# Peptides against a protein of PDB entry 9GMZ, part 186

Target 1, 343 residues: chain A of PDB entry 9GMZ
Amino acid sequence: TGFPLELLTRPATERLAYFENYTVAHPRLKEVYEILMRTIAEPAGASFIFVYGASGVGKTTLRLRVEQKLTELALPKLESDRARVPVVGIEAIAPESRYFNWKEYYTRALITLEEPLIDHKFDYGVRGISRDNFGKINVESKVVAPALRRALENALIHRHPDVFFVDEAQHFGKVASGYKLQDQLDCLKSLANMTGILHCLLGTYELLTFRNLSGQLSRRSVDIHFRRYCADSPEDVQAFKSVLLTFQQHLPLAETPNLVDHWEYFYERTLGCIGTLKDWLKRVLSDALDREATTITLKDLQKRALSVAQCQKMFKEIQEGERQLSETEADVQNLRSALGLGA

## One batch from the design tools (peptide; made by RFdiffusion4, then SolubleMPNN)

Design b2_p20_5_s1
Fold by OpenDDE base, seed 1:
Structure b2_p20_5_s1 (fold): chain B 343 residues (1-343), chain A 20 residues (1-20)
Amino acid sequence: as target 1 above (343 residues)
Amino acid sequence: SAEEEERLRKMAEEFSKPLP
């Protein structure tokens, strides 16, 4: 099934919004989605879930679809429990300074947790946190990070979400010393322990450094690897071609472009990352709609493609992440061998 | 497998819903 044909008579903004909101179901997204949903439902004493993979693999799309599903599943219970929030999701911001801004993090988490749709007014127990006439949280500049943390802890306990998502969580790791990274992990661990709320950190392969730094976090964490599609796997190549075919059918253009015939070029410039592919097609679609074009050409694709130098940089980052994971798998095998457990 | 394709189709139907 393709896009609704009625979109061809709609404004360019509506046509673009359709494609932006469209999510292709693909094998890797399905696998990670099912594992994540199961782990949230049955955390088995885990305090953390780590979801790691290449930049542009689709982690944000995964988060948003899980948030949607958890919200839908909770709706019948939320009618009876007006204080409960089913899920909270935030994106970690890259610090402009050498230090992670915890004050900003806690403020954003509080604002997201206490959206205006919550009828039940919560007292944060902290002076300088108020709600405006629209129910939006306002945090006065005088409120210090430890007070915001206590407010967030109290809010998380009161609202009791099934999971707290932090997207782009590798930004916690942008600290020059391993000691400061440990302090940040201990801070997150303390927040999870004090609230009893499961935390899910989504990010790049830089999250693997977090796992390796804390043997205590590894005992209370579940790891989920969101893999890209690999060109050396016939199954992965077929899945990638199927994604191209689906996107081809869901581009709201008068003439369906043949994307599948160019699959190698799409693979070369996305490295098998479906988020990178979607973002590329979105840029090309926007350009085509602005020109009132009937279709997308190879020249249109080339104009918005990542450069070879960008792809080479991204590929090196992917190879390093995949290498670190392969070493971890080899370490498990070495540990089994050293324990006298056969292969 | 045919079951996996059907599960992908069901997921595609769920993912056809607009994000809030």
Scores: peptide ipSAE 0.347, ipTM 0.886, DockQ to the pose 0.145
Fold by OpenDDE base, seed 2:
Structure b2_p20_5_s1 (fold): chain B 343 residues (1-343), chain A 20 residues (1-20)
Amino acid sequence: as target 1 above (343 residues)
Amino acid sequence: SAEEEERLRKMAEEFSKPLP
């Protein structure tokens, strides 16, 4: 099934929005989605979920689809419990300084958790936090990070989300000393423990540094590796081609472009990352719609492709992350052998 | 497997819904 043909008569903005909102149900996304949904439903005493993988693999898409599903599943309960929020998701910001801005983090979390549609008023117990006439949270500049933390703890307890998502969570690790990184982890651990709310940290392979530094977090964490498609796997190549086929069917253009015949070029410039692929196609679709073009050509693709130098840099970062995971798997096997558990 | 394909189909139907 392709895009709705009626879109061809609709404005370029609606055609682009259709493609932007479209999600390909590909095998790796399905696998990670099912594991994540199961882990959220049955955390088994876990306080953290780590979802790590390459930049552009589709972690944000995964988060948004899980948020949508959790919201849908919670609707019957939300009618009876108007204080509840089913899920909260934020993006961690890269600090401009050598220090993570906890004040900004807590403020964003509070603003996201306390959406205007929540009828139930909550007292944060903190001066300088208010709601406007539209229910939007306002945090005065005088409110300090420890007070915002207490407000967030109280809000998370009161709203009781099934999970708290933090996207780009590798930004917590951008601290110059191992001691400061431990403090960040202890802060997150304390927030999860005090609230009883499951935290899901999504990020790059830099999240592995978080896992390795805190032997206490590792005992209460579930790890989910969101893998890219690998060209050395026939199954992964077939899945990647199937994604290209699906995208070409869902580009709202008069003539269906042949993306599949160019699969090697798409793989070269995306490294098997479906988010990178979607973003590339979105840029090319936008250009085509602006020109009122009937289709997309290879030349149009080439104009918006990542450079070879960008791909080489991204590939080195991926290889280092994949190597670290492979070493961890080997260490587990060596430990099992040393314990006499067999291979 | 046929079961995996059916699960992919169901997921595709869910993912056909616009994100909020």
Scores: peptide ipSAE 0.348, ipTM 0.885, DockQ to the pose 0.139
Fold by OpenDDE base, seed 3:
Structure b2_p20_5_s1 (fold): chain B 343 residues (1-343), chain A 20 residues (1-20)
Amino acid sequence: as target 1 above (343 residues)
Amino acid sequence: SAEEEERLRKMAEEFSKPLP
């Protein structure tokens, strides 16, 4: 089943929006989605979930699909509990300075958690936090980070989401020289403990640094590795080709492009990352729609491909992350052997 | 496996819904 053929008569904006909103079901996304949904349903005393993987593997797509599902599952309960929010998701911002901006983080979290459509208006007990006539939160510039934290703690307790998502969570690790990354982790740990809300941090392999810094976080965290597809695995190659086949069927163009025949080129320029693939195809689709083209050619793909230099940089970052995980697996085996548990 | 393909099909149906 491909895209709705009626889209061919629709504006370019609607055709592009269809593709943007389309999600390919693929084995790695399925696996991580099922693990994440199960872990959210039964945290088993975990306070954190770490979802890590290559940039462009599809972590944001995973988050958005889980947020959608949790919202759908909560709808019957939300009719009786008008104060509850089923899920909250934010993106951590890359600091312009050497310091993570906690004030901005808390402000964004509050704004996201307190959507105007929530009938039950809560007083945060913090001067300089107000709601406009539309129910939007306004935070005055004079409100300090500790006050915003207390407001967020109170809001999270009152709204009681099943999970708090933080995308691009590697940005918490961007601390100035001499500041301990541990202090950022202790801040997050304290927020999770004070609210009783499960936190899910999604990010790059830089999140492994967070995992390793605190033995206490390790005891209260679940790790989920969102793997890319590897060209040395026949099963992964087949899955990647199947994703290409699905995307070519869901590009709202008059003539279906043959993407599958170019699978090696797609793999070379995406490193097996489906998010990177989708973003590439989105750019190429936008160009095709702008020129009212009937199809996409290899030349159109080449025009919007990542450079070889970009792919080489991304591949080095992936290899370093995969190496760190492999070393951790070896350390587990060594620990088991040292404990006399056998291999 | 046929079971895995069916699970992927069900997920594809679920993911056919637009993101909010």
Scores: peptide ipSAE 0.343, ipTM 0.884, DockQ to the pose 0.151
Fold by OpenDDE base, seed 5:
Structure b2_p20_5_s1 (fold): chain B 343 residues (1-343), chain A 20 residues (1-20)
Amino acid sequence: as target 1 above (343 residues)
Amino acid sequence: SAEEEERLRKMAEEFSKPLP
């Protein structure tokens, strides 16, 4: 089934919002979604989940769909426990300075955890944390990072989310020396241990550096690789074509564009990353709606495509991440062989 | 498999809902 035909009579903003909010179910998203949901339900003593993959593979979409599902599943319990928050998700910001801004992180986490819709007011016991008339958390500039940490620990214990999501989590590492990265991981580990809350870090292959630095986190972490589609796999090519077919059916235009016939061009400019594909189609759809166009042409696609230079850069970053994972798999096989378990 | 296709269909129905 395609988009609701009623959208053709609706404003361009509503048509664009429909496509923006639409998610294609595809094999790699399904796999990662099912593993993530199962791991959250049964963490088996894990304190961390690492979800890593290419930029634009769809990690933020995965997070948002999991947050939605966890919220829906928690509704019956939330009626009896008005203090509970089922899930909390934040995006890590790239630090402007050489050091990760923990004060900003704790502030954003508190603001997100303490949404205005929560009836049960909690006193953080920290001067300079208040609620406005709308119930939104306000943190005064004078509040120091250790006080914000204690407030967040207390809030997480009181609200008891099933998981704490941190998107773009590679930003913890971008400017830190290897030693400072360890300190950041120890800080996150301490927060998870003190609160008993499962943490899920989503990010690029740069998260593999975090995974390798802490042998202690390795024993209490679950790793989830969100793979792109590969053109050398006939199954992956077919899945990618099926995604294009679904997107062409869900573009709210009077005439259905033929995206599938251009699958090689779409693959060339997305590297098999469905988030990159969706963002590209969103830009092209916006341009088409602004022109009151009936369909999308190849020329419209070409105007909003990533440059070859951008794709080459992204591809090198992907190849390096995929190589590191392949080496890790080989190391596991070598270890098993050395232990006499067989390859 | 037919079961995997059915699971994908159910997920497609769930993902057809707007994000909040």
Scores: peptide ipSAE 0.359, ipTM 0.890, DockQ to the pose 0.169

Design b2_p20_5_s2
Fold by OpenDDE base, seed 4:
Structure b2_p20_5_s2 (fold): chain B 343 residues (1-343), chain A 20 residues (1-20)
Amino acid sequence: as target 1 above (343 residues)
Amino acid sequence: SAAEMAELQKMAEEFSQPLP
């Protein structure tokens, strides 16, 4: 099974869009997807889900596929409840200042939750929030963060999504002191409690700092680790090679490139992160299509690879996150042993 | 396993649909 051969006669833009929209099913994505879907269906009194893993592991792809599935499953209910939105997903932006911009966060959340295509319009109860002639939300610069929060609370209650996704959620942690990070967590906790909406925060291993700061959040959170593939695991190496085999079959080129023979080089430059691999192949495919090339060469791959210095930096960040998780697992086991709870 | 491969294939078919 490969790409539709008809794509070879289509414009470069359509060929690139095919590959961009293509998602490889792989064991770690399947595992995390199933855990996340089950947790959303049965949150068991949880207010938060934390999905953490390496940068470029595929968290955004996971989010988008869960959003697609939740939308599909909600379609029969949306016919009866036209006010309902099944899911909402935003990306948190890194603050330009020393403080997280809550005003910008609430504005983006409102804009995403209230897409122009939603038939049922409601009043936000806040002056300076309006819709244009195209149904797009406009927020006046004078509207303050507490008013935007109330508007978002009302919108979340009215639309009642099954989950609210926040991608790149480590950006909430970019504060100058631990005290300010607690304030951010208390704000998020209050929003989840006031709306009754389950929040899923996706991000890097920097999200582990959130788990450590609030013993009350930890009691009402589910943790999901999206692991990379490890070269020291034969099963993980085989899964990574299978992903390369699938990608080479789904590159819309006249000649199928042999990516699998270069698996060690792909692993070296992706650290076992499938999102990083996909983004690399997308860049290389774009370059090949621009040249009307029949295939991808090792030189084409090398031209768009991350540098060794970039990979070394990313690997140190991953190792520190994996270490912190391993210590937490060991601490739980030590605590159980100390409590006389058998292994 | 053959079962895991069949489940991954089913997931690949679900993921072959365009994103909304």
Scores: peptide ipSAE 0.199, ipTM 0.822, DockQ to the pose 0.153
Fold by OpenDDE base, seed 5:
Structure b2_p20_5_s2 (fold): chain B 343 residues (1-343), chain A 20 residues (1-20)
Amino acid sequence: as target 1 above (343 residues)
Amino acid sequence: SAAEMAELQKMAEEFSQPLP
């Protein structure tokens, strides 16, 4: 089924919003979604989930759809437990300095946990944390990071979410030394252990550096690789073409554009990353709507494509991440063989 | 497979709902 035809009579803003909110179900998203949902339901003593993959593979879309589903599944319990928050999702900010800003992280986490829909006001016992007249958390500049941490620990215990999501989690690793990266992981591990809340870190392949630094996290973490589509796999090429066909049907334009015939060009400029593809199509759709165009042409696509230099940089980062994973898989097989366990 | 297509269709229906 395509887009609702009534959208053709709607404002450009509604037509764009439809496409922005539209999520293509595709094999890699399905696989990772199902693994993530099962792992959240049955963490089996895990304190962390790591979801890693290429930039623009669709990790934020995965997070938002899991947050939606966890919220829906929790609704019957929220009627009886009005203090409960089913899920918390934040994005980690890239630090301006050589150090991750824990004060900002704790503040953002508290603000997200304490959205105004929660009837039960919790007093954190921390001076300088208050609620405004709309129920939003206000954190005074005088509040120090250790006080914000205690407030977050208390909030997480009281609200007891099934998972705490941190998107762009590779930003925890943007510290001047590997030692400080371990300190960041130990801080997160301590927070997860003290609260009993499962943490899910989503990020680029830079998140693999966290896995390598903490042999103790390996016993308490589940790793989920969100793979791109590869052009050397016929099945992956077919899945990528199917995604293009679905997007083609869901662009709210008077004439259905032929995206599938240009699949190689779409692959060249997205590297098999569906988020990158969606963002490209959003830009092209916005330009088409602004011009009151009936369809999208190859020239419209070319105008908003990533440059070859951007694609080459992204591809190098992907190849390094995929290489590190392949080496880890080989090391596991070598270890199993050396232990007398079958491959 | 036909089963995989049916599961993708079900997921597409779930994902047709607006994000929160």
Scores: peptide ipSAE 0.191, ipTM 0.826, DockQ to the pose 0.149
Fold by OpenDDE base, seed 1:
Structure b2_p20_5_s2 (fold): chain B 343 residues (1-343), chain A 20 residues (1-20)
Amino acid sequence: as target 1 above (343 residues)
Amino acid sequence: SAAEMAELQKMAEEFSQPLP
């Protein structure tokens, strides 16, 4: 089934919003979604889930779909427990300075956790945190990071989400010269332990540096690799072509563009990352709608493509991440073989 | 497989719902 044909008579803004909100289900997204949902349901004493993969693979889309599903599953319980929040998700922001801004992180987490119009006024036990008449949290500038942390700990305990999501979690790695990345990880570990809340960190392959630094986290973490599609796998190529076919059917244009015939060019400029593909098609669709065009051409695609230099840089970062994972898998296999456990 | 495609189609219908 394609897009609703009635969209062709609708404003360009509504047509674009349809495509923006449309999520293609694809094998890698399904796999990671099922693993993540299962791990949240049965954490088996884990305090952390690490979801890592290429930039633009679709980690934010995965998070949002899991948040939606957890919210839907919790609705019947929320009627009886009005204080509960089923899930909380934030994005870690790249610091303007070489230092991760914990004060900003705690403030954002508190705001997001309390955006639900929960009738129950919770006292955070911290002076300078208030709610307005709309239930929105106001944090005074004088409130220090340790006080915001205590407020967040209390809020997480009271609201008891099934998981706390942190997107772009590689930004915790932005530490000043002479500071240890371990201190950031110990801070997160302490928050998870004190609250009893499962934390899911989503990020690029830079997140592997966090995972590898703490041999204690390896015992209390689950790892999920969100892989891109690889051109050396016939199954991955077929899945990528199927995604192109689905996007082709869901572009709200009068003439259906033939994206599948250009699959190699799409692969070259996305590296098999579906988020990068969607963002590219969104830009091209916006340009087509602005021109009142009936279809998308190869020239329209070329105008909004990532440059070869951008793709080369992204590919090098992906190859380094995939190499680090393959070495870790090989080391596990070598360890098993050395222990006399068959490969 | 045809079964995998049907599961992906069902998931696509779930994912076609607006995000809250």
Scores: peptide ipSAE 0.210, ipTM 0.828, DockQ to the pose 0.156
Fold by OpenDDE base, seed 2:
Structure b2_p20_5_s2 (fold): chain B 343 residues (1-343), chain A 20 residues (1-20)
Amino acid sequence: as target 1 above (343 residues)
Amino acid sequence: SAAEMAELQKMAEEFSQPLP
């Protein structure tokens, strides 16, 4: 299976959009997708899901595919329940200041929940929240964070999504001097408990700091590790080569490029992260389409590759995250052994 | 090898399928 050959006669913008929208259903993505979908369907009293992994592993792709699937599954029920939103997804913003902006978070969440196309409009009971003539929510600058929180609580209760996604959730860890990361977690816990809505936090290995801070979170959270492919695993190398083969078949070019023969170079510059790989190939495809090129060469790849220094930095961040997970697994085994439980 | 490429191709066909 490859790209539709008709794309070769289509504009460069349409050819690029095809590849941008294309998703390789690679083993790690399938595994995490299945675990996440099952956990959303049957939370078993969980209030949080943590999805953590390397930057560029594909967490945003996972989120978008789950959001799509939950929307598709909800369509028959949305005909009878016009107030319902099946899923909500936002990205947490890195604050310009050293503290997380809760006002901005609540505003963005409200804007995302209040899709203009929803027939059933909700009154938040908060002065300074309105809708324009197109049904888009407007939040006046005078509205304070506690009022926006109440509005979000009411909206989440009324819209009753199956899950609330927060991408780049490590940004909740950015607290001002003298504040505790625990206070941010307690705020999120309170929001989840007050609304009864399952929260899924996606982010880097910096999310592991949230796991360690609250022994109460551990009882009400599900952890999902989105692993990269490792070059020391023959199965992971085979999967990574197969991802390259899949991408080369789905690049809308007249001549299929040979990516698989360069697998070691792709691995060196992506660290086994498929999101990083896809973004690299998008840049190279864009350049090729701009030149009306028939294929992609190694020289085209090299022009858009991450630098060795960038890869070395990313690899250190990955190794630290993987180390922290391995220590946590060992601590669990040591605790079980100390309790007289078998391994 | 040709056998390795055949196995990679089989996996690539599975990866080309939509998520369930």
Scores: peptide ipSAE 0.477, ipTM 0.939, DockQ to the pose 0.894

